Peptides against a protein of PDB entry 5OOQ. Designs and how they scored, part 31

Target 1, 227 residues: chain A of PDB entry 5OOQ
Amino acid sequence: YREDVRQVVTHPANALSFLQPGRLVEISVNGKDNYGWGAVVDFAKRINKRNPSAVYTDHESYIVNVVVNTMYIDSPVNLLKPFNPTLPEGIRPAEEGEKSICAVIPITLDSIKSIGNLRLYMPKDIRASGQKETVGKSLREVNRRFPDGIPVLDPVKNMKIEDEDFLKLMKKIDVLNTKLSSNPLTNSMRLEELYGKYSRKHDLHEDMKQLKRKISESQAVIQLDDL

## One batch from the design tools (peptide; made by RFdiffusion4, then SolubleMPNN)

Design b1_p11_8_s1 (from b1_p11_8, 5 letters changed)
Fold by OpenDDE base, seed 1:
Structure b1_p11_8_s1 (fold): chain B 227 residues (1-227), chain A 11 residues (1-11)
Amino acid sequence: as target 1 above (227 residues)
Amino acid sequence: MLGTYSVDTSA
């Protein structure tokens, strides 16, 4: 269901009005390269100069330029072409233990995982020396202030998506989330009831904790599949 | 000092 929500949220009819300069967006390119939260510079309708008659899907019909602070330091950023969302080989986020730099990358709407409710104050000329790094510092500050994650725009309350099918989808997700949040407690209580009889003979506290963790993990996996 | 960011939920 998460992908279904993402498809609706990132549709041009819904997303473009929220892609103001400085808007924070969570970026995943080709479903594999996670750049984390970046800041929107601008966007434009995708134009194929070689094939003006080219028809793109809705989610690929716009190019969004975003500043990221997670680009691998040795990536060939000089090969990045404006308005070309097909990134050169070697353009990737830094892995754990690798150094990162700030870069402006062109992405499609399909590469937006989430749209945040925060906007950075952006410099007038992001291409000027040092400006990308300034935005990078701002991104680091935001991430520091929101250790639990940057708040995402509410599709209904904020983005005003009122499609009936979408609302039904959101309701289903809410029900599933409620069930997931309540189940660990219920399972914990059941586990305590089941093992309470044995707790006197065996230090089952660790086993109970492990079991609770496994239950929680299994439920989380189910949620990820259902959502 | 202009803050680093602002909450903006508007289109």
Scores: peptide ipSAE 0.496, ipTM 0.899, DockQ to the pose 0.738
Fold by OpenDDE base, seed 2:
Order: sequence, then structure tokens, then C-alpha cells
Structure b1_p11_8_s1 (fold): chain B 227 residues (1-227), chain A 11 residues (1-11)
Amino acid sequence: as target 1 above (227 residues)
Amino acid sequence: MLGTYSVDTSA
């Protein structure tokens, strides 16, 4: 069911309107390379200049450029081509104990695991010297502020996905989560993940309210310091 | 310090 939800959420019809500059997205390339949460730079419809008649699946039909701060430092980032989602060999996230660097990588919608409800303030020119690192610092700060994970957009409440089948799917998931929470299998890691996601959804609304409050408070404090 | 992020749940 999680994959089904992901497929719907990351479909162009639903996802593109939420891929504004600075939008946080959780990235997994080819189901193997987990870059964690990155920040959207921009996106464009995928165009094959060599084969203009190329037909892509819906989830492969757009390229999203994303800043990640988890790129392995020795990855051949200089070989990255904008809007080419076929990443060069050696492009990978840093493993535990390895040093990482900030990079802009082109990904497909299919590489998005989750869309966050947070949006970073992005530099005007991300390719300018030091700008990627600034975003990287912001990503680290966000991760620090959300130790339990970055809040994910609610597909129904936030993304306004009103497809009947999708709503039925979501209801089924909720029912299953409720049943799982009532069953002693509550101790299964899967239930913690699912409940963590569901609880994160509920906590996300509370966290969003709290975060909005904190942002408003921080803005108010800045205004007070400028007086 | 300008906030590094905002909560944006709107399209």
C-alpha cells in the first residue's frame, strides 16, 4: 500500500504543483541510493533531443533537479549533466563514515520517496559558488529540528488528491493501521513504521502548527531586534 | 536570522 500511495503522490498530476524551489523531497535513486531529504531546485519536462519521439512513463517524464547534502565526496559530480537522470557511474550517497558533499542531481519523479511539507528559502542562483553549501546547511538544520523525520505532505489534506480509489486506499490503510494498533503486533517494526508514518501524519499536523508558530515567533523576534 | 525554511502546504 505504501508503494501505491507513493505512485499516486509522485504522479505528475499530483506532484508537480508541490515541486516549487526549496520543497523538501526524500530521494531514493533506483531503489538503492538513498540520498535522504533534498531541496528542489526546479523541474522540467523530460526531452530526449536524440529521440524526440521517445515515450516515457508518467513518473519518468519529468526531471527534477534537487540539492542533496549526502553525495559521496569522491563521486564524479563533474560528470553530472543537468536534466539527465541517468547518473554517471560512481554517483552515490555517502555511506556511514564517509564524507559527503552538496550536489545538484537530476532525478525522475520515480526517485521521490516522499514530498515534505517544508520549503527552504533557496538562493537565486544555486550554481553560484557556495550556494549549494548554504542549502546543505539549511538541510542539516531542518533535519536537526525534526529528529523524528521531516513532515510529509498529507496526500488528501495538503495535496488535495480527491481520487475515489485513492481515498479508498487511504481509508484501507487507516483501517489496517487501526487494526494493527489494536493487535499485539503493535510491536512489529512495520507497525512502528506505519504508525510512525500515520502518527507522523497526525503529529505532522501538530508539528506543522507548532512549526508555523515557531516561524512566526522567530519572525516576531527578528522584528523586535530590529527596533 | 531569516528563517531557513517555511511550512508550505499550499500548492
Scores: peptide ipSAE 0.230, ipTM 0.808, DockQ to the pose 0.566
Fold by OpenDDE base, seed 5:
Structure b1_p11_8_s1 (fold): chain B 227 residues (1-227), chain A 11 residues (1-11)
Amino acid sequence: as target 1 above (227 residues)
Amino acid sequence: MLGTYSVDTSA
């Protein structure tokens, strides 16, 4: 059920509006590499220059740049490529007893475990010398203040996810936490339906944006020809 | 550190 909620929360239609600079997100890459809480720098639609026709899943269709303070010190961070979520070999979080450094890593939405209700005050230029470390200090301070974990955005109250099926899912989870009586299969089916609905909404929204751009471009060309 | 973060639940 947690994964089901995560799929909905991290869908572009819901997540992107909450990925402002400084937003804290909990990061797990490939379901294995847990970087803990990091801070969002920015995000962009994923573009494959080598294969412009590449189709990505909704959760892989955007790249989010995040500052983490848990990067293993000997990780080849110099090999990181902007907007490439395929991380080089050796890029990993520090294990217990290892030293860590701050780094900016590109991740997909699928690598977000949770979205926090906190935003850091971010430097204007995170690439400037020492700025990553400043964010790292801020992350440490936040972790110190929230030893039991950073509060997560409420999907309903904060994120305003009002889909009826999702609301039912949330209620069931609440009930299950108390009674463990809900059928996982039923919830999975509902989640799939919900995911489909969100995917369609996002596609329509993107199509509208693209159409508006095309119209604007066409109008600009017409105006230039009239000049 | 004061001013490190804020609670932001808005889109």
Scores: peptide ipSAE 0.508, ipTM 0.906, DockQ to the pose 0.539
Fold by OpenDDE base, seed 4:
Structure b1_p11_8_s1 (fold): chain B 227 residues (1-227), chain A 11 residues (1-11)
Amino acid sequence: as target 1 above (227 residues)
Amino acid sequence: MLGTYSVDTSA
């Protein structure tokens, strides 16, 4: 169901109006390369100069240029071609322990995992020296301020997606989430934790009681020997 | 300091 929601949200009819410069979007290229949150530079309709008759799916029919600050430092960013969402080999996000750099990458709508409710203040010319790094700093600041994640646009309240089928989908998701939260297993785990704490307390109390009894018995024996 | 970001829920 989450993928179904994503498909609707990232459809051009819904997404494009929210892809203003500076809009934060969560990026996953080919469902494998997670760049995290990036900032939209601009977007354009995808045009194949070599094959003008090329037909793209709705989600692949636009190219979105985004600034990311998670590009692996040794990625061949010089091979990136504007308006070509087919990324060269070696273009990938930095893994844990690797250094990252800022880069502008062209992505399709299909590579957008979520659209945030935040918009960065973008420089006028992102290609100017140091401007990508400025955006990168802004991205780091946002991530610092939102350790639990950047808030996502509400598809209904914010994006005004009013499609009946979509609303039904959202309702189903809400019902499922409610069921998951009420899952007896979750409650049982919590109960087990409580019982564990209680058991430990009880065990300690019994141990103390036994120790006191032994001490008392030992003292009684000493008194009998003095008599 | 002008914030690095703003909340924008509009189209």
Scores: peptide ipSAE 0.512, ipTM 0.903, DockQ to the pose 0.581

Design b1_p11_8_s2 (from b1_p11_8, 6 letters changed)
Fold by OpenDDE base, seed 3:
Structure b1_p11_8_s2 (fold): chain B 227 residues (1-227), chain A 11 residues (1-11)
Amino acid sequence: as target 1 above (227 residues)
Amino acid sequence: SLGTYEERTEA
């Protein structure tokens, strides 16, 4: 059920408006490589220069560049290709006891586990010498300030996802959390149906246009003076 | 400087 919510939250129609430079996102690549919380640099629509007719899923249709401070020190970061989310072999987070470095990696929306309710001030040129490390220090400071975890954006209160099928999904999750006695498989099928209905109602191009209009109306930025 | 942006940015 958390995965179904994640699919809706990370859909381009919902996620892109919150992927501003410095936005914190929790990153998991290929369901196994957990980089923890990183900071968004930018994003772009995924274009295959070799095959312009390539069709991507909604969650793979955009590339998000993120700064992580958990890259394994001996990872072949020089083999990273700009705007290529297919990471070279050996690109991985540091394990416990290993040294880590800061790196910019391209990821898909599907690699976003959570979107944080926090944004860092980003250097103008993140690729300049020492700038990634500055962001890395800021990420460490954020983790220090939030020992109980970085606050996640509320899909309804913060992201303003007002789709009726999504709201029904959220209500069902709340009910299931209280009534776990029912068959988990039956409940999962109902959640997939609700997600399917949501996905069919929302086309990437039309929904982005509507979302751009709502962005101009809600300028409530709370800056924490401490960073 | 930590900013909580509730602001939807233009994609």
Scores: peptide ipSAE 0.022, ipTM 0.595, DockQ to the pose 0.148; fails the geometry check
Fold by OpenDDE base, seed 2:
Structure b1_p11_8_s2 (fold): chain B 227 residues (1-227), chain A 11 residues (1-11)
Amino acid sequence: as target 1 above (227 residues)
Amino acid sequence: SLGTYEERTEA
């Protein structure tokens, strides 16, 4: 169900209007390379100049440029091609104990795990010297302020996804969550771990939603000077 | 203060 929600949320019809510069997005490339939360620079429709007849899936039809602060320091970032989501070999997030740097990477919508309910103030020229690092600092500050996770956009309340099937899906999820929360087995250690991961993820999501709403209600854009 | 941006902008 979470993947189904993700597919709907990250569909161009829903996602693009929320991919403004500075929008926080949680990034996972190829299902394995987790960059964490990054900031949107811009997006564009994917065009294959070599094969203009190329047909992409909806989730692969747009390229989103994002600033990440978790790029492995020795990644060949110089080989990154603008608007090419096929990342060079060696482009990966830093692992534990490794140093990271800030980088702009092109990703597809399918690489977005979550869309945050936060937007950073972005430099006008992200490619200028030191600008990525400024965004990187802002990302660190955001993560510091939200230790339980960055608030995620509510698909219904915030994104205004009103598709009946999606609403039914959400209702089913809510029912299941209620049933799971009411299930005494949730007190079992493993269900406490899984539900703790799920509930940490969902309570983190709800706490994040509540916190996001509170933050959203307070300020629309986090100013760099406030970070 | 970290602000949430709920405003839908045109794509």
Scores: peptide ipSAE 0.018, ipTM 0.596, DockQ to the pose 0.165; fails the geometry check
Fold by OpenDDE base, seed 5:
Structure b1_p11_8_s2 (fold): chain B 227 residues (1-227), chain A 11 residues (1-11)
Amino acid sequence: as target 1 above (227 residues)
Amino acid sequence: SLGTYEERTEA
């Protein structure tokens, strides 16, 4: 059920307006590589230059560049291709006892586990020498300040998701959290159906225009300096 | 301000 909420939250219609530079996001690539909290650099609509007619799912239709400070030190980061979310073999987070480095990785929206209510001040040129490490230091500081976890954006209060199908989905989840269901599978399928209805209401092209406006108007951000 | 841009992805 948390996954159902995540699907709605990370949908382009909702997520992109909160992917400003410095926005903290929790990253899990391919459902296995957990990088922890990273900072958004930028995002772009995914375009295949070899196949302009390529169709991506909503959650794969954008590439988000994020700074992580948990990259395994011996990962072949030089093989990373800008805007290619298919990461080279060996690109992984550091395991326990391993050293980590800062890296910028391209991810899809589907790799976002959570969107934080915090935003870092980002260097103008993240590719400049030492800039990734600066962001990495800031990430460590944030983690230090929030030992119980970085605050996550509230889908309704902060993200202003007011879609009726989403609200119904949330209500169903709340009911399930409070009441044990005799048929969890049926309830899960119902939630997926509600998400499906929500997703079908949105057109990515139209959303892009609206999102540009929402990005500039979004104020649901706590700055690091306000901490 | 967040810049949105379209860039060609190499497959």
Scores: peptide ipSAE 0.016, ipTM 0.500, DockQ to the pose 0.025
Fold by OpenDDE base, seed 4:
Structure b1_p11_8_s2 (fold): chain B 227 residues (1-227), chain A 11 residues (1-11)
Amino acid sequence: as target 1 above (227 residues)
Amino acid sequence: SLGTYEERTEA
């Protein structure tokens, strides 16, 4: 159920309006490489220059550049290319006991585990010397201030996802969390069906995304002015 | 106040 919610939250129709520069996002690449919380630099629609007819899934159709402070120090970060989510071999988070550095990595929406209810002020040129490290320090400070975890955007209250099918999904999750009584497989199938219905409905509204983005930028972000 | 990133870059 958490994955189903994540799929809805990270769908372009919902997520893009909250991916402003400095937005905190929790990052898991390929379901295994956990970078923790990073800060959004920018995003763009994924374009394959070699194959313009390439079709991507909704969650792979955008690339988000994010600053992380958990990159393994010996990772070949010089091979990273903005807006290329195919990461070079050796690009990984630092493990326990390893040293980490700050890096900007390109990720897909599918690599976003959570969207935070916090936004950092970002340098104008994140590629300039020392700027990534500044963001890295801010990320450490945020983690220090929120030892119990960085606040996550509420899909309904903050993101204003008011789709009836999604609300039903959320209610079902709440019920299932409360009532461990039903077969997990049956529940998973029902959730997948609900998500499928939601996805089909919202795929048709991609063109309205830009307008919703402008409206959402003004309302519900706790800006960390002190950082 | 952790200075804004802009304030830190000018320093």
Scores: peptide ipSAE 0.013, ipTM 0.566, DockQ to the pose 0.082; fails the geometry check

Design b1_p11_8_s3 (from b1_p11_8, 5 letters changed)
Fold by OpenDDE base, seed 3:
Structure b1_p11_8_s3 (fold): chain B 227 residues (1-227), chain A 11 residues (1-11)
Amino acid sequence: as target 1 above (227 residues)
Amino acid sequence: MLGTYEENTEP
């Protein structure tokens, strides 16, 4: 269900209005490279100059430039191309014990794990010497102040996502979280099974419909087990 | 002291 929530939250119709300069976002590239929390610089619609007729998925149709402070120091950051989300080989976050640097990386909406409720005060020119490092210091300060993690925007209360299917999904997640807190092992396995089945690239509307069906089925099974 | 960050929950 978290992935389904993420798909809705990171859809352009919902996410773009909250990607103001300085917005904190949690970044995971290709589901493997976790950069942690970064700060939004700007975003633009993805344009393929070589193939203007190229059609992108909704989650790949925009490029978001973000400052991260977790880039591996020996990454070939000079090979980064503005507005090209296909990162060069060797661009990765620093592992434990490795040194990191600040970098601006172009990502797609699909690389956003979560959107925070905080905005950094951003320099006017992030490309100027030393400005990325200033943002990096701010990121470290925020992380120090929020050791349990940066608060995430509430999709309903803050983002005003009022889709009936989404609201039903959120209610089901809340019920499941409440039940998981009471019985963590059984609900974790069911959640993993649900997540494994939803990893398919379906249209957001079809994914929500299937999620509703599975949640309803899961609730029916839970009600049967409580009987 | 210009704060490092602000809470912003608005679009």
Scores: peptide ipSAE 0.545, ipTM 0.911, DockQ to the pose 0.697
Fold by OpenDDE base, seed 4:
Structure b1_p11_8_s3 (fold): chain B 227 residues (1-227), chain A 11 residues (1-11)
Amino acid sequence: as target 1 above (227 residues)
Amino acid sequence: MLGTYEENTEP
């Protein structure tokens, strides 16, 4: 259901009007590389100069340039091509313990995980020396102020997505969230204990299954030797 | 200090 919501929210018809300069967006490239929250620089219609007849999906039809402050320091950022969302090999976010730098990366709408309700004040020329680092400082400040996460735009209240099927989807999610929150297992400090017990039980069950398999294999070998 | 950010919920 979260992916279904994301597909609707990030559709050009809904997202583009909220991709103003400085808009905070949560970035996940190819569903693997999480850059966290970045700031929109601009966007443009995707144009393939080599193949003008290229047809892109709606979510791939625009390129969004975003400033991130989580780029791995040794990433080959010099190989980044403007308006090319196919990132060079080695372009990745910094892992824990690695140093990061600020970079502008071109992404598709499909790489937007969420759209925040905040906009940074952006410098006029992000390409000027030191300007990316200024945005990086602003991103760090925002993250410090919102330790529980940056607030996301409400798809209905803020983005005015009034599609009937989407509203039905949102209602279903709300019902599920209510059921989950009302579950005694989610509210109990015992969740960790239950999870610990469940994990141990699961591990034991897998161990027993492996042991039974080994016993069966050994018995099969013994029967072959008695022939 | 002019805030580094603003809340913006409008297109």
Scores: peptide ipSAE 0.540, ipTM 0.911, DockQ to the pose 0.704
Fold by OpenDDE base, seed 1:
Structure b1_p11_8_s3 (fold): chain B 227 residues (1-227), chain A 11 residues (1-11)
Amino acid sequence: as target 1 above (227 residues)
Amino acid sequence: MLGTYEENTEP
């Protein structure tokens, strides 16, 4: 269901109006390379100069230029081609313990995981020396202020997506989330009550509580992945 | 200090 929501949210009809300069977007390229939150520079309709008649999917029909601050330092950023979303080999986010740099990368709408409710104040010329690093500092500040994650635009309240099928989808997700939160296996308090009745030993009670929590968390994750 | 960011929920 999350992917279904993402597909609707990132559709050009919905997303483009919210891809203003400085808009924060969460970036995942090819389902593998997670750059985290970046800032939109601009976007343009994808044009194939070699094949002007090329038809792209809706989610691949636009190129969004984004500033990321998580580019691996040794990535061949000089090989990046403007408006070419096919990234050169070696262009990747920094792994844990690796150094990162700021870069502007061209991505498709399909590489947007989420759209944030925040916009950075962007330099007038992001390509000027030092400007990407300025945006990178701003990104770090935002991430510091939102340790639990940057707030995402509400698809209905903010983006005004009023498609009936989408609303039904959102309702289903809400119901499922409510069920998960109310599930005795996920509800630590109910688990405590249940185990408190069965466990005479505090250690066993805690172990069972932890086990049930892990089970519930795993189930919640599975269900959330199915959403 | 010009804030580094603003909340923007509008197109």
Scores: peptide ipSAE 0.544, ipTM 0.911, DockQ to the pose 0.716
Fold by OpenDDE base, seed 5:
Structure b1_p11_8_s3 (fold): chain B 227 residues (1-227), chain A 11 residues (1-11)
Amino acid sequence: as target 1 above (227 residues)
Amino acid sequence: MLGTYEENTEP
């Protein structure tokens, strides 16, 4: 269900009006390269000069240039071409323990995981020396201020997506989330009841908390896969 | 310090 929501939210008809300069977007390229939150520079309709007859899906029909601060330092960023979403080999986010740099990367709408409700104040010329790094500092500040993640635009309240099928989807997700919030508690209570009968020892309470966390995490993962 | 960001929920 999360992917279904993402498909609707990132559709050009819904997303483009919210891709103003400085808009924060969460970026995942090819489903594996997670750059985290970046800032929109601009976007344009995808035009293949070499193949003008190329037909793109709706989610691939626009190119969004975004500033990221998580680019691996040894990535061949000099090979990046504006408005070309086919990234050169070696363009990837920094892994744990690796150094990162700021870069502007061209992505498709399909590479947007979420659209934030925040907009950075962008420099007038992002191509000027040091401007990407300035945006990178702003991104770090935002991430520091929102340790639980940047707030996402509400698809209904903010983006005004009023499609009936989408509203039904959102309602279903809300019901599932409510059940998810209630079931871990119920399962936690049942587990506490179950283990409370066995728990004469203080150590079992910590084990129960850890087990509850693992069960909650496992259920969250299972339900996230179902969503 | 000019804020680094603003909340913007409008198109």
Scores: peptide ipSAE 0.543, ipTM 0.911, DockQ to the pose 0.707

